# Peptides against a protein of PDB entry 3VA4: the designs that were tried, part 18

Target 1, 107 residues: chain A of PDB entry 3VA4
Amino acid sequence: EPIGQLRLFSGTHGPERDFPLYLGKNVVGRSPDCSVALPFPSISKQHAVIEISAWNKAPILQDCGSLNGTQIVKPPRVLPPGVSHRLRDQELILFADFPCQYHRLDV

## One batch from the design tools (peptide)

Design b1_p18_2 (made by RFdiffusion4)
Fold by OpenDDE base, seed 4:
Structure b1_p18_2 (fold): chain B 107 residues (1-107), chain A 18 residues (1-18)
Amino acid sequence: as target 1 above (107 residues)
Amino acid sequence: LATWHHNVRTDAARVVAS
C-alpha cells in the first residue's frame, strides 16, 4: 500500500510516470533496482532517497551525493548531500534537470 | 494542465539557471 507518490513530469525523455512511495527508504536513481528508477544518464545510479516513517508519513528527502544534484523548486534550494529535507505535499523537486512532484496519498 | 506544466517547467528552469 503506497502512502505517497512521486510524479516524473513528461518531457523529451517520454511520458509522465508515477512512482509509488512506501514506508521505509525509496531510492531514486538510474539503477533499475531503485524504487524510483529514472533511467537517464544525468541521474546518478543512487541519486537520492525518500524515507517515510510510520510515525511521520511526511517524507524526508536526502541527496546521496549525486553528480547533478537534487533541488527544491519553491523556494529554490540545492540540497547538500546527506542533509535531510522534509517534503511537503505537492512539493516540486529537481533530480538533475528532471522535474518531479511529491504527492501525499490519502491512505 | 498545460499551463500548470509550463509554470512548473519555468520555475524549474529558473532554479537550474541560477
Scores: peptide ipSAE 0.139, ipTM 0.701, DockQ to the pose 0.085
Fold by OpenDDE base, seed 2:
Structure b1_p18_2 (fold): chain B 107 residues (1-107), chain A 18 residues (1-18)
Amino acid sequence: as target 1 above (107 residues)
Amino acid sequence: LATWHHNVRTDAARVVAS
């Protein structure tokens, strides 16, 4: 069962989508093989990774050297490639210019 | 909900613009 969820907010690209997050590495990227597949040209094939080591630990977000970057919205922060960022529940994330939100599920 | 979404998008837009 999923431990977390990544929500892609609705926009010009289309409606809102929710992606389940599991233990291990959840890759965010344009490639259809990604756990969080964002099929948009501004998203890198392998853009970022959300790693969940345990249900009771904060997930780690890392940008994978994406072309258009990964940013935290509050407070504003550009994530350097490969640098670990511990996700807070309800955290707002920009993959390129696509706003998303991480949500921890009750498991 | 509408206001919340508005705030999120506004904050996101600000980050993108900066």
Scores: peptide ipSAE 0.147, ipTM 0.705, DockQ to the pose 0.080
Fold by OpenDDE base, seed 1:
Structure b1_p18_2 (fold): chain B 107 residues (1-107), chain A 18 residues (1-18)
Amino acid sequence: as target 1 above (107 residues)
Amino acid sequence: LATWHHNVRTDAARVVAS
């Protein structure tokens, strides 16, 4: 069962998409093998990771040394590679220049 | 809903442009 959801907002790339997030590591990247597959050239093959623990359902986001970075929208912050960022419900994230939103599910 | 989406995109655009 999914613990959270990552929404990719619609844009020039296409329509809005929702990705389920599960316990453990949810890799965000251009590679089709990623849990959150964002098949766009500006996204690194292994761009970032959202890890969810059983004891703490608030996900930890880490940039994986992506080329174009990972940012939090409010308050604005560029995430240094490998530094843990605890996601808040409804938090807005930029992977490269693709806006996404994390949503905690009631499970 | 339209206003909310506009605000989100505006905020995101500002971050990208900065």
Scores: peptide ipSAE 0.133, ipTM 0.692, DockQ to the pose 0.079
Fold by OpenDDE base, seed 5:
Structure b1_p18_2 (fold): chain B 107 residues (1-107), chain A 18 residues (1-18)
Amino acid sequence: as target 1 above (107 residues)
Amino acid sequence: LATWHHNVRTDAARVVAS
């Protein structure tokens, strides 16, 4: 039972992909072992983490000291490594230069 | 839908370029 979803928009890399997010830590990174595996050179092996503590609580996004960073699109904000950012529903996120969108699922 | 996707990509591109 996923609590949320992270959508990777389509681009030169390929088609759109949707990743389910679960309670606990959802690691975003290039490593295939990541919950959200983004197999692209500009993505760090362990790029960021989306932690969901409860279905009715906003997830926390943290950059894990990635090489090319994690940014919020609107309003624009670069996330310093290790600093918690509470995700809003429908939030647009850049992992490196890959645009993604988080949305909460109705569970 | 196409317009929304375009806007998202435009916004993302702007952030990346800044």
Scores: peptide ipSAE 0.145, ipTM 0.707, DockQ to the pose 0.081

Design b1_p18_2_s1 (made by RFdiffusion4, then SolubleMPNN; from b1_p18_2, 13 letters changed)
Fold by OpenDDE base, seed 4:
Structure b1_p18_2_s1 (fold): chain B 107 residues (1-107), chain A 18 residues (1-18)
Amino acid sequence: as target 1 above (107 residues)
Amino acid sequence: MEALQQAVREAAQEIIAS
């Protein structure tokens, strides 16, 4: 029943990983308690949040004041902390320097 | 490495380097 998916591309850290995204807040961070747990030192314990509401399944991404930032790849943009960014399907995101991609899981 | 991943990494490097 996930509404979306966040793909962490493969890299020096290891193989590709897919994280399901659900309604509500999906926290991205180094903490193992995060919905999207990225256990890497350059990722803040609570790095960002992807929030999905019932009335609007398009996710809202916010950086949580992370140390190494959150960026959109195309078009390139660094997300200021707390500023909402509406994720598009297939959106490419950098959490610190880790490339990820959001996928909408619907027809 | 698939083409998309490579493109993402290249774009990422550009952003980080800027």
Scores: peptide ipSAE 0.125, ipTM 0.686, DockQ to the pose 0.091; fails the geometry check
Fold by OpenDDE base, seed 2:
Structure b1_p18_2_s1 (fold): chain B 107 residues (1-107), chain A 18 residues (1-18)
Amino acid sequence: as target 1 above (107 residues)
Amino acid sequence: MEALQQAVREAAQEIIAS
């Protein structure tokens, strides 16, 4: 069962989309094989990873050396590649220029 | 690049807040 959810906000690309997040590594990227598949040119094939080690632990977000980067919106921060960022509930994230939001599912 | 990224972050904040 999903432990979290990543929301891709609506935009010029289309309507809002929600992606379930599970235990383990949830890869964010342009590749259709990614758990969070964002089929947009500015997204790297394997852009970032959201790793969830346990249901009661905050997920870890890492940029995978993406071309256009991964950023936290508030407070603004560019994530260096490979550096672990602990996601807070309701965290706002930019993958390239695509705004997303993580929220924990209470299960 | 940093300046551009900052601008994107700010724009995103405005979009999400509205």
Scores: peptide ipSAE 0.107, ipTM 0.659, DockQ to the pose 0.142
Fold by OpenDDE base, seed 5:
Structure b1_p18_2_s1 (fold): chain B 107 residues (1-107), chain A 18 residues (1-18)
Amino acid sequence: as target 1 above (107 residues)
Amino acid sequence: MEALQQAVREAAQEIIAS
């Protein structure tokens, strides 16, 4: 029943990983309790949140006051803490310096 | 700090595109 997916691109940290996204709040962070657990020192324990209110609505990305920030790649911009950003399909995101991509799943 | 963040964004684009 996943509605979307967050892909962590491969890098020095290891291979590509895919995280399913569901209705509600999908927390991105270093803590193992997070829906999208990124166990890296530069990621805050609760770094950001991707909220999906409905299957037919664009998800909302929000930085949670992370230490190293959340950024959109194209066009490049830093997300201020607590400010809602509507994710586009295929959106490229940086959590700290980790490149990720959101895409909508066909369900 | 902003300069560093911009550099990271540019580097990320190159990594993803390659």
Scores: peptide ipSAE 0.105, ipTM 0.660, DockQ to the pose 0.139
Fold by OpenDDE base, seed 1:
Structure b1_p18_2_s1 (fold): chain B 107 residues (1-107), chain A 18 residues (1-18)
Amino acid sequence: as target 1 above (107 residues)
Amino acid sequence: MEALQQAVREAAQEIIAS
């Protein structure tokens, strides 16, 4: 049962996609074995990680030293590699230039 | 296009352009 959801908005790359997020590490990246697989050239093979702890359901987002970065949209902020960012419900994220939104599921 | 998506894209463009 997923604890959260990451939505990849539709765009030139294709239709919207929703990725379930679970307790533990949810790796975001181009590699097909990533929990959140974004098979796009501008996404690093292991781009970022969204970790959800058992202690609270608020995910921690960290960029993994990606080539094209990870950014928070509101308020705008580029995440330095390895710096923890606690995701808020409905938070908007850019992985490279791909807009996504985190949604906490009611479970 | 969904209003939310449009707003996100606009915000994204501002960040990318900065």
Scores: peptide ipSAE 0.118, ipTM 0.685, DockQ to the pose 0.089; fails the geometry check

Design b1_p18_2_s2 (made by RFdiffusion4, then SolubleMPNN; from b1_p18_2, 13 letters changed)
Fold by OpenDDE base, seed 2:
Structure b1_p18_2_s2 (fold): chain B 107 residues (1-107), chain A 18 residues (1-18)
Amino acid sequence: as target 1 above (107 residues)
Amino acid sequence: MEELLEQVRKDAQAIIAA
């Protein structure tokens, strides 16, 4: 079962979508085989990765050298490629210009 | 959620504009 969830907020692209996150690497990208598949032109094929090492540890978010970047909303922070960011519950993230939110699931 | 999203978009715009 999923340990976390990434919510893609509704927007011009369409309605809200929820993506389950599991132990290991959850790749965010435009490629359809990504764990979090965001089929939008501004999203890189392999945009970012959310790695979850254990259910009781904060996930690590890394940008994979995306074209349009990965950013934390509060406090504002552009993530340099390959630099680890420990996700907090309810963290608000921008993949390119797509706002998302991570939250832990009670398991 | 609507209020949160609105704030998120506002904050996002600030980042994008910067």
Scores: peptide ipSAE 0.242, ipTM 0.778, DockQ to the pose 0.085
Fold by OpenDDE base, seed 5:
Structure b1_p18_2_s2 (fold): chain B 107 residues (1-107), chain A 18 residues (1-18)
Amino acid sequence: as target 1 above (107 residues)
Amino acid sequence: MEELLEQVRKDAQAIIAA
């Protein structure tokens, strides 16, 4: 049962994709083994992680030392590697230059 | 969603360009 969702907006890469997020660590990366697999060259094999410890707690986003970084759109903020960022519902995130949006599911 | 997407791209460009 997914607790959240990460939306990859449509772009030159193709159509929008929605990725379910579960309790525990949801790895974002180019590797097909990632929970959120973004198969694009500018995405690191293991780019970032979204950790959800409980359904009623805000997820924690951490960049994993990615090559092209992880950024919050509003307000603009580059996430230093390994530093925890508490995700807000509807948070807009850039993994490299790919815009995504996190939203909490009602479970 | 189009409005959101446009704004996201606009904001993203601003960040990337900065």
Scores: peptide ipSAE 0.243, ipTM 0.778, DockQ to the pose 0.085; fails the geometry check
Fold by OpenDDE base, seed 1:
Structure b1_p18_2_s2 (fold): chain B 107 residues (1-107), chain A 18 residues (1-18)
Amino acid sequence: as target 1 above (107 residues)
Amino acid sequence: MEELLEQVRKDAQAIIAA
Protein backbone atom coordinates (compact mmCIF):
# COMPACT_ATOMS: atom_id res chain seq x y z
CA GLU B 1 0.00 0.00 0.00
CA PRO B 2 1.26 3.47 -0.82
CA ILE B 3 2.28 5.74 2.01
CA GLY B 4 2.25 8.88 -0.02
CA GLN B 5 1.65 10.31 -3.41
CA LEU B 6 3.59 12.58 -5.70
CA ARG B 7 1.48 14.59 -8.08
CA LEU B 8 2.95 15.93 -11.27
CA PHE B 9 0.91 18.95 -12.24
CA SER B 10 -0.38 19.27 -15.76
CA GLY B 11 1.59 21.33 -18.21
CA THR B 12 2.88 21.52 -21.73
CA HIS B 13 4.17 18.00 -21.22
CA GLY B 14 0.71 16.61 -20.70
CA PRO B 15 -1.97 15.96 -18.11
CA GLU B 16 -1.60 15.63 -14.38
CA ARG B 17 -0.24 12.33 -13.10
CA ASP B 18 -0.16 10.83 -9.64
CA PHE B 19 2.59 8.49 -8.54
CA PRO B 20 2.27 6.28 -5.48
CA LEU B 21 5.10 6.41 -2.97
CA TYR B 22 6.00 3.39 -0.89
CA LEU B 23 8.21 2.57 2.04
CA GLY B 24 11.83 2.65 1.04
CA LYS B 25 13.39 4.46 -1.86
CA ASN B 26 11.24 6.00 -4.55
CA VAL B 27 13.52 7.18 -7.30
CA VAL B 28 12.46 10.14 -9.38
CA GLY B 29 13.95 10.30 -12.82
CA ARG B 30 13.72 10.06 -16.56
CA SER B 31 14.64 6.41 -16.57
CA PRO B 32 11.63 4.15 -17.07
CA ASP B 33 12.87 2.07 -14.16
CA CYS B 34 12.20 4.87 -11.71
CA SER B 35 9.31 4.67 -9.28
CA VAL B 36 8.40 8.16 -10.35
CA ALA B 37 9.20 8.11 -14.01
CA LEU B 38 9.27 11.55 -15.54
CA PRO B 39 10.20 10.91 -19.17
CA PHE B 40 11.34 14.40 -19.96
CA PRO B 41 14.69 15.57 -21.35
CA SER B 42 15.36 18.03 -18.56
CA ILE B 43 14.98 15.33 -15.93
CA SER B 44 18.07 13.30 -15.12
CA LYS B 45 17.91 9.53 -15.53
CA GLN B 46 18.09 9.32 -11.77
CA HIS B 47 17.18 12.80 -10.65
CA ALA B 48 16.21 12.51 -7.01
CA VAL B 49 15.04 10.07 -4.41
CA ILE B 50 12.18 10.17 -1.95
CA GLU B 51 12.82 7.78 0.88
CA ILE B 52 10.08 6.88 3.30
CA SER B 53 10.78 5.20 6.60
CA ALA B 54 8.37 3.06 8.54
CA TRP B 55 9.28 4.96 11.67
CA ASN B 56 7.72 8.29 10.85
CA LYS B 57 6.51 7.87 7.30
CA ALA B 58 7.70 11.39 6.57
CA PRO B 59 9.56 11.34 3.26
CA ILE B 60 13.13 12.48 2.92
CA LEU B 61 13.93 14.04 -0.42
CA GLN B 62 17.44 14.13 -1.83
CA ASP B 63 18.65 15.39 -5.15
CA CYS B 64 20.94 12.85 -6.77
CA GLY B 65 23.20 15.34 -8.44
CA SER B 66 20.73 16.11 -11.16
CA LEU B 67 21.64 18.39 -13.98
CA ASN B 68 18.76 20.79 -13.57
CA GLY B 69 18.25 20.46 -9.85
CA THR B 70 15.56 19.90 -7.31
CA GLN B 71 13.92 22.76 -5.50
CA ILE B 72 11.35 23.43 -2.84
CA VAL B 73 8.86 26.05 -3.92
CA LYS B 74 7.73 27.51 -0.64
CA PRO B 75 9.79 28.67 0.96
CA PRO B 76 12.06 28.64 -2.08
CA ARG B 77 15.17 26.57 -1.72
CA VAL B 78 17.51 24.75 -4.05
CA LEU B 79 18.41 21.39 -2.60
CA PRO B 80 22.14 20.69 -2.65
CA PRO B 81 22.94 17.22 -3.99
CA GLY B 82 22.74 14.55 -1.35
CA VAL B 83 21.34 16.81 1.33
CA SER B 84 18.31 15.41 3.09
CA HIS B 85 15.12 17.41 3.10
CA ARG B 86 12.16 16.23 5.13
CA LEU B 87 9.04 16.67 3.06
CA ARG B 88 5.98 18.22 4.61
CA ASP B 89 2.52 17.20 3.58
CA GLN B 90 1.42 19.08 0.49
CA GLU B 91 4.90 20.39 -0.10
CA LEU B 92 5.54 21.74 -3.57
CA ILE B 93 8.64 20.55 -5.37
CA LEU B 94 10.33 21.40 -8.62
CA PHE B 95 12.25 18.68 -10.40
CA ALA B 96 14.01 20.73 -13.01
CA ASP B 97 11.13 22.93 -14.11
CA PHE B 98 8.37 20.44 -13.42
CA PRO B 99 6.14 21.35 -10.48
CA CYS B 100 5.03 18.51 -8.26
CA GLN B 101 3.30 18.13 -4.94
CA TYR B 102 3.79 15.57 -2.23
CA HIS B 103 0.68 14.31 -0.49
CA ARG B 104 0.69 12.16 2.60
CA LEU B 105 -1.91 9.42 2.36
CA ASP B 106 -4.08 8.36 5.26
CA VAL B 107 -3.09 4.76 5.75
CA MET A 1 -7.30 23.33 -7.69
CA GLU A 2 -7.00 25.75 -10.54
CA GLU A 3 -6.18 28.52 -8.14
CA LEU A 4 -3.58 26.41 -6.41
CA LEU A 5 -1.93 25.39 -9.64
CA GLU A 6 -1.88 28.94 -10.84
CA GLN A 7 -0.13 30.06 -7.69
CA VAL A 8 2.27 27.14 -7.91
CA ARG A 9 3.22 28.14 -11.41
CA LYS A 10 3.72 31.73 -10.38
CA ASP A 11 5.93 30.70 -7.51
CA ALA A 12 7.78 28.27 -9.72
CA GLN A 13 8.36 30.90 -12.35
CA ALA A 14 9.83 33.19 -9.75
CA ILE A 15 12.32 30.51 -8.78
CA ILE A 16 13.16 29.53 -12.32
CA ALA A 17 13.55 33.12 -13.41
CA ALA A 18 15.84 33.94 -10.52
Scores: peptide ipSAE 0.218, ipTM 0.757, DockQ to the pose 0.084; fails the geometry check
Fold by OpenDDE base, seed 4:
Structure b1_p18_2_s2 (fold): chain B 107 residues (1-107), chain A 18 residues (1-18)
Amino acid sequence: as target 1 above (107 residues)
Amino acid sequence: MEELLEQVRKDAQAIIAA
């Protein structure tokens, strides 16, 4: 069962989409084999990773050296590549210019 | 939901513009 969820908000690309997040590494990227596949040109093939550990269900987000970056919305922060960011429930994230939100599932 | 999205986009715009 999923531990968390990443919501891609609706936009010009289409309606919102919810991606389940599981224990381990959830890769965010344009490649179709990514756990969170965002098939958009501005998204890197492997853009970022959300890692969830068994001992701590709180996810760690890292940018993978993406072209257009990964940012936290509140408070505003550009994530340097490879730097760990602990995601808070309901955290708002920008992958390139695509707004997303992390949601911790009650499981 | 709409209100949240609007605020998200507003905040995102600020980041992108900066």
Scores: peptide ipSAE 0.220, ipTM 0.762, DockQ to the pose 0.087

Design b1_p18_2_s3 (made by RFdiffusion4, then SolubleMPNN; from b1_p18_2, 11 letters changed)
Fold by OpenDDE base, seed 3:
Structure b1_p18_2_s3 (fold): chain B 107 residues (1-107), chain A 18 residues (1-18)
Amino acid sequence: as target 1 above (107 residues)
Amino acid sequence: MEALLEAVREDAARIIAA
């Protein structure tokens, strides 16, 4: 059972998609092997990682040295590669130019 | 949902354009 969820908002790429997040490292990237596979050219093969250590702890988001970056929307913040960012429930994230939202599941 | 999406797009646009 997933502990969290990452929503990719609808856009020119297509409809909204929801990705389950589990304990451990959830890699976000263009590679189809990623937990959160975003098959778009502006997304790096391994773009970022969302690490969940426990259901009752905030996940940690890190950019993995992506080409087009990872940003938090509110408040606006560009994430330097490898710097840990604790995700808040319902936090809005940009992977390159793709808006996403993290949601904590009640499990 | 629509209102949220619009807000997200606007906020994202500001970040990208900055």
Scores: peptide ipSAE 0.123, ipTM 0.698, DockQ to the pose 0.085; fails the geometry check
Fold by OpenDDE base, seed 4:
Structure b1_p18_2_s3 (fold): chain B 107 residues (1-107), chain A 18 residues (1-18)
Amino acid sequence: as target 1 above (107 residues)
Amino acid sequence: MEALLEAVREDAARIIAA
């Protein structure tokens, strides 16, 4: 069962989409093989990774050297490639210019 | 929901423009 959820807010691309997040690595990227597939040209094929461990349900977000970056909205922060960021529940994230929100599921 | 989305868009715009 999913441990968390990543919500892609609605926009010009279309309606809101929710992606389940599981234990292990959840790759965010344009490639259809990604756990969180964002099929948009501004998203890198492998843009970022959200990793969730069994002993620590709080996800770790890392940018994978994406072209257009990964940013935390509040407080504003551009994530350098490979630098770990511990996600907080309800955290707002920008993958390129696509706003998303992480939600921890009660499981 | 709309209020949150609007706030996100505004914040995103500031980050992108910076």
Scores: peptide ipSAE 0.100, ipTM 0.677, DockQ to the pose 0.086
Fold by OpenDDE base, seed 5:
Structure b1_p18_2_s3 (fold): chain B 107 residues (1-107), chain A 18 residues (1-18)
Amino acid sequence: as target 1 above (107 residues)
Amino acid sequence: MEALLEAVREDAARIIAA
């Protein structure tokens, strides 16, 4: 059962896509093996990870040393590789130049 | 939704340009 969702906003790549997030590590990357597969050349094969340790705890986002980076939109912040960032509900995230939004699901 | 997306894109553009 998914605990959260990552929304990829619509763009030149196509329409909006929603990715379910589960307990454990949800890898974001270009590789098709990733939980959140973003098959775009500007996304690293293993770009970032969203780790959910419990349903009642905020997920932790970490950049995995991606080429084009991971940023929080509000307030603006570039995430250093390997540094934990606690995701807030409705958090807006840039993976490279792709805007996304995390939100907690009601379960 | 479009209004939110526009705001996100504007903010993203500022981050990318910086």
Scores: peptide ipSAE 0.113, ipTM 0.694, DockQ to the pose 0.085
Fold by OpenDDE base, seed 1:
Structure b1_p18_2_s3 (fold): chain B 107 residues (1-107), chain A 18 residues (1-18)
Amino acid sequence: as target 1 above (107 residues)
Amino acid sequence: MEALLEAVREDAARIIAA
């Protein structure tokens, strides 16, 4: 059962996509085996990780030293590699230049 | 939805350009 959702907004790459997020590590990256697979050249093979624990359902986002970075939109912040950022519901995220939104699911 | 997406892209553009 997914605990959260990551929405990739529509763009030149194609239509909107929703990715379920589960307990544990949800890797965001270009590699097809990533939980959140973003098959785009500007996305690193392992770009970032969204980790959700059983004790705290609020996800922790970390950039994995990606080439093109991970940013929070509001308030704007570039995430230093390996630094934990606690995601808020409805938080807007940029993986490289791809806008996404985290949504906490009521489950 | 459209307004939100536009705002996101606008904010994103500012971040990228900074």
Scores: peptide ipSAE 0.105, ipTM 0.676, DockQ to the pose 0.085

Design b1_p18_2_s4 (made by RFdiffusion4, then SolubleMPNN; from b1_p18_2, 9 letters changed)
Fold by OpenDDE base, seed 3:
Structure b1_p18_2_s4 (fold): chain B 107 residues (1-107), chain A 18 residues (1-18)
Amino acid sequence: as target 1 above (107 residues)
Amino acid sequence: MAALQEAVRADAARIIAS
């Protein structure tokens, strides 16, 4: 059962997509075996990771040394590779130039 | 949420342009 969700907003790539997030490491990347598979050239094969240690704890987002970066939208911040960022509910994230939103699911 | 999505895009555009 997923305890979080990452929404990829609609855009030129297509419609909105929702990716379930589970306990443990949820890899965001271009590789098809990523938990959050974003099959776009500007996304690194393993771009970032969202680690969820417990349903009642804020997930940790880390950029994995991606080519085009990971950014928090509000307030604006480029995440240095490997630095932990605690995700807030409803947080807006850019993976490269793809806007996404994390939200916690009620479980 | 079309309104939210547009707001996100606007914010994202500003960041990308920076």
Scores: peptide ipSAE 0.142, ipTM 0.707, DockQ to the pose 0.085; fails the geometry check
Fold by OpenDDE base, seed 1:
Structure b1_p18_2_s4 (fold): chain B 107 residues (1-107), chain A 18 residues (1-18)
Amino acid sequence: as target 1 above (107 residues)
Amino acid sequence: MAALQEAVRADAARIIAS
């Protein structure tokens, strides 16, 4: 059962896509093995990780030393590699230049 | 939704340009 959702907004790449997020590590990256697979050249193979624990359902986002970075939109912040950012519901994220939104599911 | 998406992109553009 997914605990959260990451929405990739529509764009030149194609339509909107929703990715379920589960307990544990949800890797965001270009690699098809990633939980959130973003098959775009500007996305690193392993770009970032969204980790959700059982005791704290608020996800922790970390950039994995990506080439083009991970950013929070409001308030604007570029995430230093490996630094934990606690995601808020409805938070807007940029992976490289791809806008996404985290949504907590009521489960 | 469209309005939100546009706002996100606008903010994104600003961030990237900075």
Scores: peptide ipSAE 0.134, ipTM 0.695, DockQ to the pose 0.086
Fold by OpenDDE base, seed 4:
Structure b1_p18_2_s4 (fold): chain B 107 residues (1-107), chain A 18 residues (1-18)
Amino acid sequence: as target 1 above (107 residues)
Amino acid sequence: MAALQEAVRADAARIIAS
């Protein structure tokens, strides 16, 4: 049962894609075994991680030392590697130059 | 969704350009 969703907006890469997020670590990266697989050259194999605990449904986003970074759109902020950022519902994120949005699901 | 997506891209462009 997914408790969150990460939406990759449509672009030159293709149509919009929605990725379910589950309890535990949801790895964002270019590797196909990532929970959120973004098969694009500008995305690191293991780019970032969205961790959701049973204690707090609000996910924690961390950049994993990616090459092209992870950024919050509003307010603008580049996430230093390993620094925890608590995601808000509807928060807009850039993985490299790919815009995404986190959605808390009504479970 | 289109309006939101455009707004996101506009904001993203500003961030990337900075």
Scores: peptide ipSAE 0.132, ipTM 0.698, DockQ to the pose 0.087
Fold by OpenDDE base, seed 5:
Structure b1_p18_2_s4 (fold): chain B 107 residues (1-107), chain A 18 residues (1-18)
Amino acid sequence: as target 1 above (107 residues)
Amino acid sequence: MAALQEAVRADAARIIAS
């Protein structure tokens, strides 16, 4: 059962997509094998990872040395590769230039 | 929400432009 959700907002690429997040590592990337598959050329094959260690703990986001980076929107922050960022509920994230939002599911 | 999405895009645009 999913613990959280990552929403990719709609845009020129297409409609909104919602990705369930589970306990463990949820890889964000262009590879179709990723938990959060963002099949766009500006996204690295393995771009970032959202790790959820427990249902009652905030997920940790790490950029995996992506080409075009991972950024937090508010407050603005570029995530250095491998540095842990604790995700807040409703966190707005840019993977490359794709706006996304994390939210915790009520489960 | 449409309003939220617009706000996100606006904020994203500022980040990208900076």
Scores: peptide ipSAE 0.127, ipTM 0.693, DockQ to the pose 0.085; fails the geometry check

## One batch from the design tools (peptide)

Design b1_p19_1 (made by RFdiffusion4)
Fold by OpenDDE base, seed 2:
Structure b1_p19_1 (fold): chain B 107 residues (1-107), chain A 19 residues (1-19)
Amino acid sequence: as target 1 above (107 residues)
Amino acid sequence: LTALKAALDELSKALDDAR
């Protein structure tokens, strides 16, 4: 059922975690109500959003005005709040200092 | 593990280049 996956790599915070991504808005944030709940102090309650409009379309990532920012790793890019970034498969993302990777699932 | 290693290497390189 999930269209994509967001992987949080292992680190000082703990082991790797995989979050399923679905059609619609997948909110990334510290709030437990977020689709991608990252319960870390440096993550904003509503940090970013990954919007998937269709299974055959690239997701759109937007920072929601987070305190510590959202960045694309390669090529390096700081995402200004509200600016749409179309995610590529296997794209590496930093939410604050937490490295993540988007993966499109074969559905 | 291979995928993770590759991703981490890419991350580290990108961070170095950005500084």
Scores: peptide ipSAE 0.064, ipTM 0.661, DockQ to the pose 0.036
Fold by OpenDDE base, seed 1:
Parts: sequence; structure tokens; C-alpha cells
Structure b1_p19_1 (fold): chain B 107 residues (1-107), chain A 19 residues (1-19)
Amino acid sequence: as target 1 above (107 residues)
Amino acid sequence: LTALKAALDELSKALDDAR
């Protein structure tokens, strides 16, 4: 049922984790209520949002005015708050300093 | 490990290119 997946790579914080992404808004943040809960101090309670529409299934990533920012790795880009970024398959994302990767699932 | 290695290499290269 998930349309995509967000992988948090392993690091000093702990092991790798995979988060399913569904249609609608998938909030990324430190708050335990977030779809992608990243319980780390450098992550804002509501850090970013990955929105997936039924029309194209390509996720749109927006930073929610996070303290430590959201960045695309390749090509490098700091995402201004509220600016839509269409995620590409296998795209690498930094939430603060936490490297993640978006993966489109074959559904 | 392969996926992580590839991601790290790409990240490192991107950071270098951004300098």
C-alpha cells in the first residue's frame, strides 16, 4: 500500500530505518506523531513534509521552516521553507545532518 | 553496505562539488 519509502541511513544515532510513505502528507519531524519520526534534537518537531498525490505519485518535499534545514544532495540545494521540490527516485536528502534516501516502490 | 557506500560516495562528491 505504501507508495514510497524513506530510508534513514545508519549512523552515530543508530541503525538504518525505513519509513513507508503513503498518499497525502507524510510529515518528517522529531515529534512522535510524525509519519517519519526522527527523534533527534537537531530535527524540528515538524521539520518537513513529503506529499504524495494520487495523480502522479511523485512526492513533493517541502521544508516546514525547520531550524537546521532540509537539503537535496545531488545536485546540492538548500530548500527554502515552503518551496516545493519534486523528489526523484533514489534522491538523497539531508534533514539537518541526517542522510536519507527516497525510494519509489513498485506498486 | 553497498547502498550506504554508494550514498556516501555520492554525498561526498556533492559536497566537494559544492565547495
Scores: peptide ipSAE 0.064, ipTM 0.654, DockQ to the pose 0.035
Fold by OpenDDE base, seed 3:
Structure b1_p19_1 (fold): chain B 107 residues (1-107), chain A 19 residues (1-19)
Amino acid sequence: as target 1 above (107 residues)
Amino acid sequence: LTALKAALDELSKALDDAR
């Protein structure tokens, strides 16, 4: 069962999409093989990674050296490549210009 | 829709605060 969820908000690209997150590395990227596949040209093939080490630990988000960056919305922060960011529940994230939200599932 | 609006409103406020 998924431990978390990444929500891609609706926009010009289409409706909202929810991606399940599992233990281990959940790669965010344009490649269709990514756990969180965002098939948009502004997203790098391997854009970022959300690593979940345990059910009871907050995930770690890292940018993978993406072209258009990964940002935290509140407080605003550009994530340098490879720097670990501990995700908070309900945290808003920008992958390039695509707004997303991390949600911890209660299962 | 309310959740989306709230999130986008928060995003907008955050961007404004960053300026």
Scores: peptide ipSAE 0.055, ipTM 0.648, DockQ to the pose 0.035
Fold by OpenDDE base, seed 5:
Structure b1_p19_1 (fold): chain B 107 residues (1-107), chain A 19 residues (1-19)
Amino acid sequence: as target 1 above (107 residues)
Amino acid sequence: LTALKAALDELSKALDDAR
């Protein structure tokens, strides 16, 4: 059962997509092997990682040294590579220029 | 990118206000 969800909003790339997030490391990237596969040129093969250590703990987001970066929308913050960011429920994230939203699921 | 971020920020504010 998924513990969280990452929603990719609709855009010029296509419709909205929802990705389940599980315990452990959920890699975000262009590679189809990623837990959150975003098959877009501006996304790095391994762009970022969302690590969930427990269902009752906030996930940790880290940029993996991506080409086009990872940003928090509100409050605005560019995530330096490898620096841990504790995700808040409903947090809006930009992977490159692709807007996403983290959602904590009730499990 | 700036325009998109601004739009998302506005959306975020609206959601916060609605809560």
Scores: peptide ipSAE 0.061, ipTM 0.633, DockQ to the pose 0.028

